# Peptides against a protein of PDB entry 2N1D, part 80

Target 1, 169 residues: chain A of PDB entry 2N1D
Amino acid sequence: EVKVKIPEELKPWLVDDWDLITRQKQLFYLPAKKNVDSILEDYANYKKSRGNTDNKEYAVNEVVAGIKEYFNVMLGTQLLYKFERPQYAEILADHPDAPMSQVYGAPHLLRLFVRIGAMLAYTPLDEKSLALLLNYLHDFLKYLAKNSATLFSASDYEVAPPEYHRKAV

## One batch from the design tools (peptide; made by RFdiffusion4, then SolubleMPNN)

Design b1_p18_8_s4 (from b1_p18_8, 6 letters changed)
Fold by OpenDDE base, seed 3:
Structure b1_p18_8_s4 (fold): chain B 169 residues (1-169), chain A 18 residues (1-18)
Amino acid sequence: as target 1 above (169 residues)
Amino acid sequence: MEEEYEKKIEEILKDLGV
């Protein structure tokens, strides 16, 4: 298994997210006010604006594209708590052709990095390529940590109505 | 505290998914 280290600054948000959903029976408000696509775009623009001499814009774009793809593939099967399943079903019904990166936001994106390591273990990448990818993933996580105050908030969650509780097992 | 969060992250890993 490939280990992706979560910055210490983000671990509280990961835990709070878990608690809000699983214990407090709240739901992240969807569609997200700032979706995954937007977050990734901001990151890419941030990297471009840094103007370092390495000129790795292509690599950043590829990493962004990869993160988006992984998120869209994994969201429905690996990044949801059981309580969120009815909400996800409603999203699929209302937006069947929309990628989930346009619907979900930072908390679910952060969950990706809890799971992505196992997924990368099955990706046919050589050691050097994998190392580079991991470096970019960690760089992105550092970006999330830097912007955590604007990306993560308990106010983005709401108490699920009683009728939802009846649908959620 | 790092150790405290690590334990909860383990629970997260158990709870996430189908």
Scores: peptide ipSAE 0.518, ipTM 0.921, DockQ to the pose 0.836
Fold by OpenDDE base, seed 2:
Structure b1_p18_8_s4 (fold): chain B 169 residues (1-169), chain A 18 residues (1-18)
Amino acid sequence: as target 1 above (169 residues)
Amino acid sequence: MEEEYEKKIEEILKDLGV
């Protein structure tokens, strides 16, 4: 079993996100003002600015690419609550060829790390590679925690209109 | 407090993707 630990600073937000969607029947505004691609790019630039070697820079880019890939694959099937399904369907209809990392933002990206551990448990990685990957994933999560004030806000959600409720439940 | 969040995270895991 592979467990990705969520920073304590982000656990309250994860719960708030869950509450906003499932209990308060709100939706995250899409397309995100700051999408997953942008967040990952900022992280990569942040790591590069800290005097990393060429090898470390390469590793960061690979991790960013991996996170993006996993997000795009898992978003529609594993990272949405039932209430968000109609919104996702509309996004797919309007943007059939767009990767979801260009549409969704920080809250959904954080949800990835709740699920990714189970996926990595069955990924053919040697122990050393897995440990390195986990280290980078935790490093990225710490980055999210550090920037949580700008990345996570309830103001990015809005009450779903009545016509949406009829489609969702 | 941590226990409260962990319990809710379990609910999140239950609700995601369904």
Scores: peptide ipSAE 0.526, ipTM 0.923, DockQ to the pose 0.762
Fold by OpenDDE base, seed 1:
Structure b1_p18_8_s4 (fold): chain B 169 residues (1-169), chain A 18 residues (1-18)
Amino acid sequence: as target 1 above (169 residues)
Amino acid sequence: MEEEYEKKIEEILKDLGV
């Protein structure tokens, strides 16, 4: 199994997110103020500003595209808690053709990296290519950690209304 | 502290997608 290490700075948030949803019965406000697409774009621009080589720029773009694709594929089936299912159903009904990377934000993106390791284990990559990919994923996670104060906030969650609780049972 | 978070992450893995 491929292991993607979560930075220690982000582990508390991952736990807080879990607690907010599953124990406190709150929901992340959707659509996100800063969606996954925007976060990935900022990362790409950040990397481009640090190194002006065409090869590095291409590699960053490929990594960003890959993260986005994995997120959009996995969100509905692997990155939601049971309590979030009614909210997701409403989003799908209102925006059936919108990629979830345009709706969801940093907390759900972070959840991807808890699960992505298992998916990468089944990806037909040689050891060298896998190592390079893992390096970029870890680099991206470091970026999230560096910007965690602006990306992760409990104020982006809200108490689910009574009518939602009736749907969630 | 690391061990405590790791245990909770294991719980997260069990809860996600269920």
Scores: peptide ipSAE 0.529, ipTM 0.924, DockQ to the pose 0.821
Fold by OpenDDE base, seed 5:
Structure b1_p18_8_s4 (fold): chain B 169 residues (1-169), chain A 18 residues (1-18)
Amino acid sequence: as target 1 above (169 residues)
Amino acid sequence: MEEEYEKKIEEILKDLGV
């Protein structure tokens, strides 16, 4: 299986996110104040500002597009806890045609990288292409780690109201 | 500490998508 290593700096947040949702019964505020699209855009601009060659710039854009696509495909089926299902259903009802990358934010984006390794195992990539992709994914994760103080905050969560608890299993 | 987080990440993998 393809292994995507999560930076040590971000592992505590994965656990905190898990705890906030599953044990403390809180919900991430949606729509996110900073959605996945904006995070990816900031990353791309950051890479461009560092004096990358034209070829590197093109590669970054492709990686950003790929991450966005994977996120949008996987969010509803693989990146939510049971407690978040009613919230997701409400989002779909209110925004049926909106990509989830415009609704959800950094915590759910980070969850993608916990699951993406298994998905990449079924992707028909040669060894060189896979290695390059993994390098960029790790680079992006390091970017998230560098900006974790602004991207990840427990203040973006709130206790779900009693009405919500009746809907959630 | 690292082992503790890895164990909890395994729990996350079990809970996500269910």
Scores: peptide ipSAE 0.529, ipTM 0.924, DockQ to the pose 0.824

## One batch from the design tools (peptide; made by RFdiffusion4, then SolubleMPNN)

Design b1_p19_1_s1 (from b1_p19_1, 8 letters changed)
Fold by OpenDDE base, seed 3:
Structure b1_p19_1_s1 (fold): chain B 169 residues (1-169), chain A 19 residues (1-19)
Amino acid sequence: as target 1 above (169 residues)
Amino acid sequence: SEEKKEEEKLEKLLKELEE
């Protein structure tokens, strides 16, 4: 099993995220004000500003592309609570060709890193490549933790209307 | 400890994904 460690600063947010959705019956506002694509772009730019070489820049871009791809693949099948399923269905109906990285935001992106380890376990990567990838994933998570005040907020959620509750089995 | 309780809660809630 590939272990991806979640920063301690972000673990409470995962709990709050769960509580907002499952207990308080709220939904993350979609489309996100700051979507996954934007977050990844900001990270890439942040890494560039830190004086990375061309080779390191290439690696960052590949990691960003990889995170985006995994998010888009896993969002609908692994990153949603039951209460969020009707919302996801509505998004698919309204935006059938849009990648979910352009719709969803930081909370769902963080959920990815809870599940991505299991997916990586089945990916044919050599030890060196896997170690490098894990280093960048942890680096990205540290970036999320550093910017958590601007990326994670309960104000990005809204109370689901009674009509939605009837849709959510 | 509160930390242990938080970890237990986190493990529990994460199992609810897609359930």
Scores: peptide ipSAE 0.184, ipTM 0.795, DockQ to the pose 0.022
Fold by OpenDDE base, seed 5:
Structure b1_p19_1_s1 (fold): chain B 169 residues (1-169), chain A 19 residues (1-19)
Amino acid sequence: as target 1 above (169 residues)
Amino acid sequence: SEEKKEEEKLEKLLKELEE
């Protein structure tokens, strides 16, 4: 199994995210004020502004594209708690053709990196390519950590209405 | 400890995501 290390400063958020949804019965507000696409775009722009070479910029774009793809594939099957299923169903009904990276935000994106390692284990990458990918993934996670104050907030969640609770049963 | 508590909660959330 490929292990993706989550920054220590983001682990508490994963716990808070879990608590907000599973224990406090709250839902992340959708569509996200800042969706995954925007976060990835900001990261790419951040990397470009650092005066990197053209080749490095290209690599960043590929990584961003990859993260987006993995997120869109895995969101519905691996990145949701049971309590979030009715909300996801509603999103699918209202936006059937929209990629989930345009709907969901930072908390769900962070969850991806908890699960992506297992998926990468089945990806046919040579050792060099895998190492490079992991380096970029960790770099991105560091970016999330540096910007955690603006990306992760309990105020982005709200208490689910009684009607929702009935659907979640 | 807070670290131990966090680890336990992390294990729980990982399990719930796998459901």
Scores: peptide ipSAE 0.183, ipTM 0.806, DockQ to the pose 0.022
Fold by OpenDDE base, seed 1:
Structure b1_p19_1_s1 (fold): chain B 169 residues (1-169), chain A 19 residues (1-19)
Amino acid sequence: as target 1 above (169 residues)
Amino acid sequence: SEEKKEEEKLEKLLKELEE
């Protein structure tokens, strides 16, 4: 099994995120003010500004593209709490052709890295390629940790309206 | 270890994503 280590700075946020949704019955505001696409773009630009060679820049872009693809595939089935499902249904109705990376934000992106390890175990990557990918994933997670103050905030959540509670379990 | 306990707690909470 492939293990992706979550930075210690972000583990408390995962708990807070869980609490906001499941216990406090709040919802992350959608569409996100800063969506997954923009976060990944910022990361790529950050890496570029650090003086990467052409080859390293290419690798970063490939990793960004991969993260985006995994997120869009897994969001609806792997990255939502039960309470969030009515909201997701509404998003699909309002944005039927939009990738979820353009709708959701940092909290849901972070949830991806809790689940992505199991998915990577089924990818046809050799040991060297997998090690390289894991290095970039951990690098990205470190980036999220460094920018956690701007990416993760309870103020991005809101209390679900009464009519929503009737739809949710 | 404390690290193991923290990981187990987190895994327990995040299992609700499967529901």
Scores: peptide ipSAE 0.187, ipTM 0.794, DockQ to the pose 0.023
Fold by OpenDDE base, seed 4:
Structure b1_p19_1_s1 (fold): chain B 169 residues (1-169), chain A 19 residues (1-19)
Amino acid sequence: as target 1 above (169 residues)
Amino acid sequence: SEEKKEEEKLEKLLKELEE
């Protein structure tokens, strides 16, 4: 098992995210005001500004690309609560060719890191490569934690309309 | 421990993903 450690600061948010959707029957506003692509771009720029070498910059870009790829693959199949499925279906209908990283935002991106460990356990990565990847993933998570006040907010959610409730049943 | 309790709660809630 590959364990991706979630920063303690972000664990309560995962609970709040769960509560907003499953108990309060709210939905994250889509398309996200700040989508996953934008968050990853900001992270890459942040790392670049810290004086990384060209090699390190390349590595960051590869990690960003990887996170984006995993997110786009996993969003629809592993990162949604049952209540969110009708919303996802509507998004697919309205934006059939758009990657989900351009639609969804920080909360769903954070959910990725809860599930990604299990997938990484079955990747053919050597020990050194896996360790390096994990370090970058943890670094990114720390970035999310540092910016949690702007990235994670209940105000980004809205009460689902009555019509939606009928679809979600 | 409090950490263990929190982790268990989180794992429980997150099992609802894709249910």
Scores: peptide ipSAE 0.190, ipTM 0.801, DockQ to the pose 0.023

Design b1_p19_1_s2 (from b1_p19_1, 7 letters changed)
Fold by OpenDDE base, seed 2:
Structure b1_p19_1_s2 (fold): chain B 169 residues (1-169), chain A 19 residues (1-19)
Amino acid sequence: as target 1 above (169 residues)
Amino acid sequence: MEEEKEEEELDKLLEELKE
């Protein structure tokens, strides 16, 4: 299995995120105030500001596009806790054609990197390409860690109403 | 011990995401 290392600084957040939803029965506010698309755009701009060459900029854009695609594919089936499924169903009903990267935010994006390793294990990439991809993924995770104070907050969650509890485990 | 507990919690949440 391809291992994507989560920064130690972000591991506690994953636990807090899990606790907020599963134990405290809260939901992340949707649509996100800062969605995945925006986060990825900020990252790309950040990399550009560091003086990357045209080739590096192209590579960053491809990585951003890849992360976005994986997120949109995996969100509904791989990145949600059971308690969040009714919320997701509501989002799909109201916005059937909207990519989830425009709806969800940083917490769910971070969950992607917990699961993406297994997906990459079955991706036909040569060793060099895989290493390069992993480097960019780790670089992006470092970016998330650096900006964690603005990206991850318990205040972005709300206690689910009683009627929601009847629909969810 | 602190890291081990964190890893156990992470494993737990990972399992719940797979359900």
Scores: peptide ipSAE 0.068, ipTM 0.720, DockQ to the pose 0.022
Fold by OpenDDE base, seed 5:
Structure b1_p19_1_s2 (fold): chain B 169 residues (1-169), chain A 19 residues (1-19)
Amino acid sequence: as target 1 above (169 residues)
Amino acid sequence: MEEEKEEEELDKLLEELKE
């Protein structure tokens, strides 16, 4: 298995996110005020502003595209708790062709990095490419940690209504 | 101790994520 290290600063948030959903029966407000696409765009712009070379900029764009793709593929099947499934079904019904990176936000994006390592183990990447990818993934995670105060907030969640509880399994 | 508790909770959330 490919190991993706989650910054220690973000591990408590993963626990809080889990608690908000599973114990407190809250839902992340959708569509997200700041969706995954926007977060990735901000990261790319941040990297550009750091005076990187053209080649590094290209690499960042490729990494951003990759993260977006993995998120869109894995969100519905691997990144949701059981309590969130009815909400996801509603999103699919209302936005059948919209990528989930335009709907969901930072908390679900962070969940991706908990699971992405297992998926990368099945991708045919050479050792050098994998190492480079991992470096960028860790760099991105550090970016999330640096901006965690603005990206992760319990105020982005709300108590699910009684009607939702009745259909949640 | 806090790290151990955090690790236990992380294991729980990993188990409860949809697959």
Scores: peptide ipSAE 0.061, ipTM 0.714, DockQ to the pose 0.022
Fold by OpenDDE base, seed 3:
Structure b1_p19_1_s2 (fold): chain B 169 residues (1-169), chain A 19 residues (1-19)
Amino acid sequence: as target 1 above (169 residues)
Amino acid sequence: MEEEKEEEELDKLLEELKE
């Protein structure tokens, strides 16, 4: 399969995220204070400020669009822990037409990169296109790592109420 | 040793994500 390497700085967060949800029975506060759309926009602007050529800027925009699309497709089916399913159902009921990239934030976006490799393995990309995509995905992950202090915080989670526990498996 | 434990926990969380 296509391997997407997670920066070492972010691996502990994935564990903390898992622990907060699965062991501590907390939920990420939704809608996110900083949603996936805004994170991707910040990344694109960051790349633009680095003096990229028009062609490189176009490539960044395409990558951002791709990440957003993959996130929106995969969130509900591949990026949630069992405990988060009722929350997701509530979000869908309240906002049926909203893309999840406008609702969820950095922790769930990071989870995407844990799973995206398998999805890319089934995507008909030529070798050059795949290499380019992987380079940008790793570049984006480095960006997340660089900004991890502002993007990932346990304070963005809250203890689920007892009534939530009753509907969560 | 700490890295090994981290990898083990990471593998665990990967298995618990919705499929």
Scores: peptide ipSAE 0.073, ipTM 0.725, DockQ to the pose 0.022
Fold by OpenDDE base, seed 4:
Structure b1_p19_1_s2 (fold): chain B 169 residues (1-169), chain A 19 residues (1-19)
Amino acid sequence: as target 1 above (169 residues)
Amino acid sequence: MEEEKEEEELDKLLEELKE
């Protein structure tokens, strides 16, 4: 199994995110004020500003593209709690052609890294390529941790209305 | 001890994600 280490600073947020959704019956506000595309763009720009070579910039862009692709593929099938399924259905109806990376935000992006390891285990990547990818993924996670105060907030969630509860159960 | 509690909760949430 491919192990993707979640920074210790972000583990409590995963628990809080889970609690907000599952126990407190709240929903992340969608469309996200800061969507996954924006977060990834900020990361890419951040890496660029650190004086990376053109080759390294290319690598970062490829990693960003990969994360975006994995997120868009996995969001609906891997990254949602049961309580969020009606919301997802509504999003698909309202934004049928929009990638989910333009709708969802940091909390769901973080959930990706909880599940992505299992997916990477079945990729045809060689050991060197996989190690390099993992390094970039960990680097991105460190970026999320560094910016966690602005990216992860309970204020981005709201109590689901009664009508939502009726269709969620 | 708090870390152990956190890991337990993390394991719990992993089981509740859509498969």
Scores: peptide ipSAE 0.075, ipTM 0.724, DockQ to the pose 0.022

Design b1_p19_1_s3 (from b1_p19_1, 9 letters changed)
Fold by OpenDDE base, seed 3:
Structure b1_p19_1_s3 (fold): chain B 169 residues (1-169), chain A 19 residues (1-19)
Amino acid sequence: as target 1 above (169 residues)
Amino acid sequence: DEEEKKEKELDELLEELKK
């Protein structure tokens, strides 16, 4: 499969995220104070501020669009722990037409990169396109790592109420 | 079932990160 390397700085967060949800039975507060759309926009703007050419800017925009699309497609089926399923169902009921990139935030976005490699393996990309995509994905992950202090916090989670536990199998 | 399978795969991957 396609290998997407997670920065070492972010691996501990994936563990903390997993622990918060699965062991501590907490939920990420939704809608996110900083959603995936916003994070991607900030990244795009960051890249623009670095003096990229028009062609590079176009590439960044395409990558951002791609990440957003993959996130929106994969969130509900591949990026949630079992404990989060009732919350997701509530989100869908309350906001049936909202893309999940406008609801969820950095932790779930990071989970995407744990799974995206397998998805890319089935995408008909030529070698050059795949290499370029991977470069930008890694670049984006580095951006997340650089801004991890503001993007990832246990304070964004809350203990699920008892009534939620009854819904969560 | 397919959804659960994918979830378990995520759990397993993340469990490896704990090591």
Scores: peptide ipSAE 0.044, ipTM 0.688, DockQ to the pose 0.020
Fold by OpenDDE base, seed 5:
Structure b1_p19_1_s3 (fold): chain B 169 residues (1-169), chain A 19 residues (1-19)
Amino acid sequence: as target 1 above (169 residues)
Amino acid sequence: DEEEKKEKELDELLEELKK
């Protein structure tokens, strides 16, 4: 398995996110005020502002595209808790052709990096390419940690209504 | 301690994903 290190600063949030959903029976407000697409765009712009070369900019764009693709592929099958399934079904019904990166936000994006390592193990990448990818993934995670105060908030969650509880059997 | 508690909870949440 390919190991992706989650910054220690973000591990507490993963726990809080889990607690909000599974114990407190809350749901992340959808569509997200700041969706995954926007977060990735901000990261790309941040990297551009750091005075990177053209080649580095290209690499960042490729990484952003890759993260987006992995998120869109894995969200429905890998990144949801059982309690969130009815909400996901509603999203699919209302937005059947919309990529989930336009609907979900930072908490679910962070969950991706908990699972992405296992998926990368099945991706045919040479050693150099994999190392480069991992470097950028860790760089992105550091970016999330740096901006965690604005990206992760319990105020983005709300108590699920009684009608939802009946669906979430 | 708090670190151990969070590690345990993290393991639990990882198991709860995809269910």
Scores: peptide ipSAE 0.042, ipTM 0.678, DockQ to the pose 0.022
Fold by OpenDDE base, seed 4:
Structure b1_p19_1_s3 (fold): chain B 169 residues (1-169), chain A 19 residues (1-19)
Amino acid sequence: as target 1 above (169 residues)
Amino acid sequence: DEEEKKEKELDELLEELKK
């Protein structure tokens, strides 16, 4: 199994996210004020500002593109709790052609990294390529951890209305 | 279905993180 290490600083947030949705019956506000596309763009710009070579910049862009692709593929099928399904259905109905990376935000993006390791285990990547990818993924996670105070907040969630509860059960 | 299975797996993984 390919293990993607979640920074210790972000593990409590995953628990809080779970609690907000599953136990407190709240929903992440959608469309996100800061969507996944924006977060990834900020990361890419951050890496660029650190004086990376052209090759490194290319690699970062490819990693960003890859993360975005994985997120858009996995969000609807692997990254949602049951309580979030009606919300997702509404988003699909209202924005059928929009990639989910333009709708969802940091909490759901973080959930991707809980699941992505298992997916990477079945990729045809060689050991060197996989190691390099993992390094970039961990680097991105460190970026999320560094900016966790601004990216992850319970204020981005709201109590689901009564009518939502009716269709969620 | 497979979608529900993945949701359950996510829940289980997150439960482990709570420990």
Scores: peptide ipSAE 0.093, ipTM 0.747, DockQ to the pose 0.020
Fold by OpenDDE base, seed 1:
Structure b1_p19_1_s3 (fold): chain B 169 residues (1-169), chain A 19 residues (1-19)
Amino acid sequence: as target 1 above (169 residues)
Amino acid sequence: DEEEKKEKELDELLEELKK
């Protein structure tokens, strides 16, 4: 099994995110002020600014593209709590052709890394390629941790109205 | 269904994180 380690700084946020949605019955504000596409772009630019070689830059771009693809495939089926499903349905109706990486933000992106390890186990990668990929994934997670103050905030959530509760039950 | 299974998996993991 492929294990992706979540930084200790981000584990409490996963719990807070879970609590906000499932216990406090709040919803993340959508579309996100800073969506997954922009977060990945910022990461790529950050890596570029550190003086990476052409090969490393290419690798970063491939990793970013991969993360985006996984997110877009998995969001609707694997990264949502039951309470969030009516909101997702509304998003699909309002943005039928938009990838979810343009709608959702950092909290849902972080949820991806809880699941991505199992998916990578079924990806036909040799040992060296897998190790390299894991290094970049962990590097990206460290980036999220370093920027957590601007990416993760309870103020990005709001209490769902009574009308929404009727749809969610 | 598969969606329910994945949600339960995340819930279980998060419960462990809370401990």
Scores: peptide ipSAE 0.048, ipTM 0.671, DockQ to the pose 0.020; fails the geometry check

